# Designs tried in a protein design run: peptides against a protein of PDB entry 3T6J. Part 146

Target 1, 375 residues: chain A of PDB entry 3T6J
Amino acid sequence: PIVESYIGFIESYRDPFGSRGEFEGFVAVVNKAMSAKFERLVASAEQLLKELPWPPTFEKDKFLTPDFTSLDVLTFAGSGIPAGINIPNYDDLRQTEGFKNVSLGNVLAVAYATQREKLTFLEEDDKDLYILWKGPSFDVQVGLHELLGHGSGKLFVQDEKGAFNFDQETVINPETGEQIQSWYRSGETWDSKFSTIASSYEECRAESVGLYLCLHPQVLEIFGFEGADAEDVIYVNWLNMVRAGLLALEFYTPEAFNWRQAHMQARFVILRVLLEAGEGLVTITPTTGSDGRPDARVRLDRSKIRSVGKPALERFLRRLQVLKSTGDVAGGRALYEGYATVTDAPPECFLTLRDTVLLRKESRKLIVQPNTRLE
Target 2, 372 residues: chain A of PDB entry 3T6J as posed
Amino acid sequence: PIVESYIGFIESYRDPFGSRGEFEGFVAVVNKAMSAKFERLVASAEQLLKELPWPPTFEKDKFLTPDFTSLDVLTFAGSGIPAGINIPNYDDLRQTEGFKNVSLGNVLAVAYREKLTFLEEDDKDLYILWKGPSFDVQVGLHALLGHGSGKLFVQDEKGAFNFDQETVINPETGEQIQSWYRSGETWDSKFSTIASSYEECRAESVGLYLCLHPQVLEIFGFEGADAEDVIYVNWLNMVRAGLLALEFYTPEAFNWRQAHMQARFVILRVLLEAGEGLVTITPTTGSDGRPDARVRLDRSKIRSVGKPALERFLRRLQVLKSTGDVAGGRALYEGYATVTDAPPECFLTLRDTVLLRKESRKLIVQPNTRLE

## One batch from the design tools (peptide; made by RFdiffusion4, then SolubleMPNN)

Design b2_p17_6_s1 (from b2_p17_6, 10 letters changed)
Fold by OpenDDE base, seed 3:
Structure b2_p17_6_s1 (fold): chain B 375 residues (1-375), chain A 17 residues (1-17)
Amino acid sequence: as target 1 above (375 residues)
Amino acid sequence: MTLIAGEVYPTDESLTD
């Protein structure tokens, strides 16, 4: 079997400033059978990157074919086990040297083992569909998130010699219509500039790429979905995201006005974006459970995903990328923190909903590291 | 290494802040 491993100071999620890595390590075995779909995605990546909602001048100058494999994790040491990984975390290296993607297949498999009766915040008529397509839709999301999310976009840089990696005279900011007025100086990085919001902001960008590109027929075809199945996968992927945005409230600490999980904060931001789009796309309705205690239901109108959801996400995603590319920390922080703010303002009353989320919280899953054998 | 977490994964509550 092919064994993959890494160890070292890798992820900076535990650093409030997003700069210092936590010591982490894993050992995994390549699942060849599960890697084929990701290889097909890699084969289409260069073309799919062009579908992202920013000008080519804001995309990487040269496409570097990355590796993408599905891994069965044997051991994982760290503060959290991911579903997927994109490395390195340094944008300059991603742009010039390339990157590697992995899907932690057996971790995903564990996450899908949800009992119908324990599935919270969904309408009854969505539960069976959700259970059926959660796994496949999440495979799509992971692939897009890692490969085309983290693997996309360009940082505008002035190097130590004063040279720019973009044409200052011709490149136009699509949001302002003006020439580029900010960039990363020598020694500045994504994490060093955006600091406290860097991790969550990047996760939000990657998740948004997943939702946006999963609407592309070629993506669904790559994963083997066509017709009604493809539409169901899309629906469940978007439904999962808006549900996750609600669940995310568990990881918000009102007293400290902070988030304890970067990905969950990102998902809440996306929920806010889609709620802002209006037109009945997303509805969160407080209810009363069978136990007489508070509950809630999330509804997503599948017929409005393309007409309402996609345009809203497109505008938001473009703004995320432009602000990232230009190193506009002030603009980026204003945008992101605006959507990440949790209040009890109507109509959503998110702080009240948080109480409901906590009340309906599932028991923490214990992930046990497996053994393996050669047969 | 940039992570995607699924729905809810076991995390340390002391993460991020």
Scores: peptide ipSAE 0.052, ipTM 0.702, DockQ to the pose 0.360; fails the geometry check
Fold by OpenDDE base, seed 5:
Structure b2_p17_6_s1 (fold): chain B 375 residues (1-375), chain A 17 residues (1-17)
Amino acid sequence: as target 1 above (375 residues)
Amino acid sequence: MTLIAGEVYPTDESLTD
């Protein structure tokens, strides 16, 4: 088998300021069959990047073909096991040297294990579709998230010599219609500037890219889905995201006004964006469970994904990218923290919903690392 | 490495407290 390993101070999710890396290490085996799908995605990446809702001036100057592999993890040392990885975590290196993507296939497989009777917050008519397509849709989301999410976008930089990596006279901010007014200076990084929101903000951008691009027929074809199956994969991917946004409330600490999980905060933000879009796209309805205790249902109107959801996500995603590219921390923080705020204000009453989420929390899963043998 | 977690079932209590 082809073995891959990574080790070092890599991820900064445990640092409140998103700066200090946590020690992490894993050993994994390449899954050749699943890797082939991601290779096809890589082959289309340059073209798909053009489908993202920002001008080419906000995209990388030169496309650098990355690697993308599916890995079955044998051992993982760290505080949390991811579903996918994009490396390195330095935007400057990703722009100039390239990057690598991996999907942790057997980790995803654990996440796919869902019992219908224990599946929370979905309408009964959605449960079967969700169970059927959760896995496939997740593969699509992970691929897009890593490759075209984390792998997209340009940071505007002035180097130590005073030179810009963009034309100040011709590049226009699509949100303001004006020339670029802010950028990263020498020594400034994404993490150093955006600090407490950097990790979650980037995850939100990547997740949004996944939702946005999964609507593209070419993406679904790459993963082997056509016709009604493709539409179901899209639907379940979006449904999973809005459900995840509700589940995310578990990781909010009201007394500290703090999010404890960057990815979950990101998913909540996306939920808020899609709720704000209105027009019946997403509905969260408090209910009473069979046990007489509080419950809730999330409904996503399939027919409004493209007409309502896509435009809302497009606008939001463009704003995320523009603020990131220009190093506009004030604007970025205002935007992101606005959507990340959790209150009990009607109609959503998120703090009340949080109580429901905690009440309906699933039992903690035990992930057991595999052992290998030679037969 | 930038991480994505689909369904998060934290094994570290510090992530849930």
Scores: peptide ipSAE 0.076, ipTM 0.712, DockQ to the pose 0.447; fails the geometry check
Fold by OpenDDE base, seed 2:
Structure b2_p17_6_s1 (fold): chain B 375 residues (1-375), chain A 17 residues (1-17)
Amino acid sequence: as target 1 above (375 residues)
Amino acid sequence: MTLIAGEVYPTDESLTD
């Protein structure tokens, strides 16, 4: 078998400042069958990057074909096991040298395992569909998240010699209509500038890319979905995200006004964006469970994903990218922290909903690492 | 950078306290 591995201080999610890596390592085996889908996605990556809602000037100057494989993890050492990985974690290297992507297939398989009777916060009519398509939809999301999320966008840089990697005279900020007013100086990085919000912000951008691009027919075709199946995969992917945004409240600490998990914070932000879009796209309704205790239901109007959801996400995603590209920390922080704020303000009453989320919290899944054998 | 499934991640209980 083809073996993949890495080890070192790689991910900085546990660093409040997003700079110090946690020691992590894995050994995994390539799943050739599942990798084929991601290879097709890679083959279309250059074209799909053009579908992202920012000008080409905010995208990488040169497309560097990355590697993307599906892996079955044999052993993983770290505080958490990811579903997907994009490396290196240096934006400058990503845009000049390239990057690698992996999907941890057997980790995803564990994540897909949901019992209908334990599935919280969904309408009854959505449960069977959700269970059926959660796995496939998440495969799509992982592929897009890693390859076209983390793998997209350009940082505007002035090097040590004073040269810019963009034309200062012609490049226009699509949000302001003006020339570029800020950039990364020599030695400045995404993490060093955006610090406390860097990890979650980037995850939010990547997740948003996934939701946005999963609407593209070519993406679903690459993954082998057609017709009604493709639409169901899209619906479940979006539904999963808005549900995740609600579940994310578990990882918010009201007393400290902070988030304990970057990805879940990101998902909450996306939920807030889609709620802000209005028009009945997303509805969270407090209910009473069969046990007489608080419950809730998340409803996503399928018919409004493209008409309401996509435009809202487009605008938001563009803003995320523009602020990232220009190194506008003040603007980026204002935007992101605004959506990441958790209050008990009506109509959502998120702090109250958090109590419901905690009440309905399921036991944490345990991943038991596998072994191999010779036949 | 990574993607995690909220139902699986984190494995470290300290992140859920």
Scores: peptide ipSAE 0.077, ipTM 0.704, DockQ to the pose 0.397
Fold by OpenDDE base, seed 1:
Structure b2_p17_6_s1 (fold): chain B 375 residues (1-375), chain A 17 residues (1-17)
Amino acid sequence: as target 1 above (375 residues)
Amino acid sequence: MTLIAGEVYPTDESLTD
């Protein structure tokens, strides 16, 4: 078997300032079949990057072909087991040396092994479809999230010698129509500037890229989905995200006004963006469960994903990228924290919904170390 | 950077459950 591993201070999700890496490591075996799909995605990556909703001037100057592999993890040492990984985490290295992507395929299988009767917050008519396509749709999402999410975008930098990595005279901010007025100075990084929101903000950007690009027929074709299956994968991917946005409330601490998980905060933000889009795209309805206790249902109108959802996400995603590229911390924080705010204001009443989410919370899943053999 | 399923990523709270 082809074995991959890494070890070191890698992810900073547990650092409130997003700077200090947690020591982690894994050993995994390459899943050749799924890796082939990701390789096809890599082959299309340069072209797909052009589909992202920002000018080429906000994208990397030169595309560096990354590696992408699906892995079955045998052991993972760390506080959290990811579904996908994009490394290195240093933007300068990503831009100059390239990066590697991995999908931990068997982690996904464990994470989403939910029985129908325990599947919360979905309409009954969506449950079977969700169960059927949750795995495949997440494979798509992971691939896009890592490769084209984390693997996209440019930071505008002025180096120690005063030179810019962009043309100050010609590059225009697509949001303002003006020249670039802010950038990263020498020694400044994404994490150092955006600090407490950096990780979640970046995850939100990456998740948004996934949702946005999963609408592209080429992406679906790469993963082997066509026709009705492709549409179902899209629907379930978006449905999963809006559901995740609701589930995310578990990781919010009202008393501290704090989010405890960057990815879940990101998913909540996306939910808020899609709710703001209105027009019946997303509806969250409080209900009463069969046990007589509070429940809720998330409804996503499939027919409005492209007409309502995509434009809303496009605008939001572009703003995320522009603010990231320009190092506009004030603007970025205002935007992101605005969507990340959890109140009990109607019509959503998110704090009340949080109580419902907590009430319906399932037991913690255990990930058990697998074994493998050659046959 | 990673993508983590919320259900499998332990938080401080989840570690006490």
Scores: peptide ipSAE 0.087, ipTM 0.716, DockQ to the pose 0.368

Design b2_p17_6_s2 (from b2_p17_6, 8 letters changed)
Fold by OpenDDE base, seed 3:
Structure b2_p17_6_s2 (fold): chain B 375 residues (1-375), chain A 17 residues (1-17)
Amino acid sequence: as target 1 above (375 residues)
Amino acid sequence: MTLVAGDVYPTSEELTD
């Protein structure tokens, strides 16, 4: 099989300012069978990008066909192992030179070996469905997250010569109805401008793209889901996200008012957005476990995903992109930190829920490097 | 940029500076 690897200063999650990369590397082998679905997604990417909720002027000018491969990791040297990767982490290069996506298939397989009796915060009626479709739904989410999440959107830039990569006279900000009033100047990057929120903000955008586009019939068809199966995959994907938003509270430190994990912060933000949508879309109910200690249940009304969830996510996702494109740090920070704030205010009482989450926390999985054999 | 689950990715706080 084809062997893939990378090494260097790649991810900046450990930098509080999101600028300095951590040294990491991996060696992996291509899983040809699993790569086929992602290749089909790539083939449809240009069209699917048009389904995102921002004007074409806020999307990349030229579509560059990326690679997307499913990999089985043999070795990974770094602080953590991802489920998917989109590189390079420089938006200017993504726009002009292209990018590559990978799904770490065997990492995903490990993540979903959860026993039913250990599955927390779900209604009993949802557990079997969740177990059945979590894997497939996550394949969809990873593909969308990497390819159409991280791989989408345009940064408005004025280069060192003073030239703009957009028409200042005709491009309109869809949120304000006005001309573009801010952009990235020469030497400014996403990470340099948005700094402490850059990583989590971008992950939130990518996750939101996944949820939003998984509703598109073509996406589900690409992954081989139709009819009732497609609807179940959608439901479980959204359910997984709202559950993850609750689980995310583990990674919040109240005393420091900060988050310790960018992706989990992002998932909490999405949960807050969907809760704000109201109308019974998402409900978190404190309960008492069989052990007599605090527990909780997350409910998602599948019949309201399209009618309530999608519009809420659409507006939020558009705002994320517009603020990113225009380099509006003040607006972006206000929006994102607003949703990322954790208080004990009713009705959710998130700090109280955090105690429940910690009480019900599962043991951390140990990732061990695999064996290989010739078959 | 990566996609990870919280249970398989260490927190920044738990990592050495």
Scores: peptide ipSAE 0.031, ipTM 0.691, DockQ to the pose 0.277
Fold by OpenDDE base, seed 5:
Structure b2_p17_6_s2 (fold): chain B 375 residues (1-375), chain A 17 residues (1-17)
Amino acid sequence: as target 1 above (375 residues)
Amino acid sequence: MTLVAGDVYPTSEELTD
């Protein structure tokens, strides 16, 4: 088998300022069959990048073909086991040297194990479909998230010699219609500037890219889905995201007004964006469970994903990218923290919903790392 | 950066307030 490994100070999720990496490592075996799908995605990446909702001037100047591999993890050392990885975590290196993507296939497989009777917050008519397509849709989401999420977008930079990596006279900010007014200076990085929101903000951008691009027929074809199956995969992917946004409330600490998990905060933000879109796209309804205690249901209107959801996500995603590219920390923080705020204001009453989420919390699964042997 | 199935497998620190 082909063995891959990495080790070092890699992820900064445990640093409140998003700067210091946690020591992490893994040993894994390449899953050739699943890797083939990601290779096809890589082959289409340059074209798919053009489908993202920002001008080419806000995209990387040169497409650098990355590696993308599905891995079965044998050993993982760290505070948490990811489903996918994009490295390095330095935007300057990603822009100039390239990057690598991996999907942790057997981690995903464990996550796919859902019992229908324990599946929370979904309508009964969605449960079977959700169970059927959660795995496949998550493969799509992970691929897009890593490759075209983290792998997309340009930072505007002025180097130590005073040179810009963009034409100040011709590049226009699509949100303002004006020339670019801010950028990263020498020594400034994404993490150093955006600090406390950097990790979650970037994850939100990547997740949004996944939702946005999964609507593209070519993406579904790459993963082997066509016709009604493709539409179901799209629906379940979006449904999973809005459900995750509700589940995210578990990781909010009201007393400290902070989030404890960057990805879950990101998913909550996306939920808020899609709720704001209105028009019946997403509804969260408090209910009473069979046990007589509080419950809730999340409903996503399939027919409104493209007509309501996509435009809302497009606008939001473009704003995320523009603010990131220009290093506009004030604007970025205002936007992101606005959507990340958790209150008990009607109609959603998120703090009340949080109590429901905690009440319905599933037991933590134990992940056991395997050994290998020759037979 | 990594994508975490946070709803299923949060980090140890994320389980505590």
Scores: peptide ipSAE 0.033, ipTM 0.704, DockQ to the pose 0.353
Fold by OpenDDE base, seed 2:
Structure b2_p17_6_s2 (fold): chain B 375 residues (1-375), chain A 17 residues (1-17)
Amino acid sequence: as target 1 above (375 residues)
Amino acid sequence: MTLVAGDVYPTSEELTD
């Protein structure tokens, strides 16, 4: 088998300042079948990038074809096992050498090993469909998230010599209708400028890209889904995201007004965006469980994903990208923190819902690392 | 300049029901 590994101080999610890496390492085996799907996705990436809701001037000038591999993890050392990885985390290397993407396929499989009777916050009619398609839909989401999420977008930069990587006279900000008024200066990075919101903001952008592009027929075809199956994968992917937004409340600390997990914060933000879209797209209803204690149900109207959800996500995603590209920290922070704010205001009453989420919290899953052998 | 963010997708711990 083909073996891949990495080791070092790589991810900085546990650093409040996003600068210090946590020691991490893995050894994994290539899943050839799933890797082939991701390879097809890579082959279509340049075309799919054009489907993203920002002008070409806000996208890469030149697409650098990355590697994308599905991996079955044999061993993983770290505080948490990711579902997917985009590396390197070094700006200079990313610009010069490109990047690699991996999906940890067997980790995803374990993460979604949920019994029907323990599946919380879904309508009964959705549970079987969710169980059936959560794995495949997440494969799609991870692929899009890593390759076309993290792998998309252009930063406007003025180099040390004063030269711009964009035409100041012709490039127009699609949100303002004006010329570009802010950019990254020499030495400034995404993380350095956006600081405390950088990680979660970027994850939110990447997740949004996944939801947005999974609606594209070519994407589902690449992953081998067609017809009703493709539509079910889309539905479950979106349903999973809105459910995740509710579950995310577990990782909010009201007393400190902070989030403890970047991805969960991102998912909550997306939930807020889709709730704001209205028109019955997403509904969260407090209920009473069979035990007589508080419960809740998340409903996503399948018929409104394209008509209501997609436009809402399009607008939001474009704003995220434009603010990122232009280095507009003030605007970006205002936008993101606005959606990331958790209050008990009606109609959602998120702080009350948080209590319900905590009440219905399942025991932490134990991931046992597998063995392999030669026969 | 194209920024390719180096990050991880949600951890398995974040995918709880």
Scores: peptide ipSAE 0.022, ipTM 0.609, DockQ to the pose 0.168
Fold by OpenDDE base, seed 4:
Structure b2_p17_6_s2 (fold): chain B 375 residues (1-375), chain A 17 residues (1-17)
Amino acid sequence: as target 1 above (375 residues)
Amino acid sequence: MTLVAGDVYPTSEELTD
């Protein structure tokens, strides 16, 4: 078998400032069959990058074809096992040297294991569809998240010699209509500059890219979905995200006003964006469960995903990218922390909903390292 | 960077069971 591994101080999720890497390592086996789907996505990546809601001037100057491999993990040393990986984590290296993507296939398989009777916060009419398409939709989301999420966008940089990696005279900020007013100075990185919000902010951007681009017919075709199946995959992907935004409240600590999981914080932010869009796109309704205890239901209006959801996400995603590219920490923090704030304000009453989420919380899954053998 | 599925083991310094 083809074996892949990496080891070192890689991910910074456990650093409050988002800068210091945690020691991590894995050994995995390449799944050739599953890798084929992601290879098709890579083949379309250059074209799909043009579909993202920012000018080419805010995208990488040159497309560097990345690797994308599906891996079955044999051993993993770290604080958590990811579903997907994009490395390196330095944006400057991504845009100048390239990057690699991996999907941890057997980790995803564990994530897909949901029992209908334990599926919380969905309408009964959505549960069967959700169960059917959660796995496939998540494959789409992971692929887009890693390849076109983390793998997209440009940082504007002034190097130690004073040279810019963009034309100051011609590049226009699409949000302001003005020339670029801020950038990264020599020695500044995404993580060092955006610090406490950097990890979650980037995950939010990547998740948003996934939702946004999964609406593109070419993406669904690459993954083998057409017609009604494609529409169902889209619906379930978006439904899963808004549900995840609610579930995310488990990882918020009200007493400390902090989030304990960057991806979950990101998903909550996306939920807030889609709720703000209004027009009946997303509805969270407190209910009473069959046990007489608090419950909730998340509804997503399928018919409004393209008409209401996409434009809202487009605007938000563009703002995320522009603020990231320009190193506008003040603007970025204001935007992101605004959506990441958890209060008990009506109509959502998120702190109250958090109590419901905790009440309905499922036991944490324990991942056991597998064995492999020759047959 | 990595995507961590909500239904699998999350990465967090502050996460406690």
Scores: peptide ipSAE 0.029, ipTM 0.703, DockQ to the pose 0.361

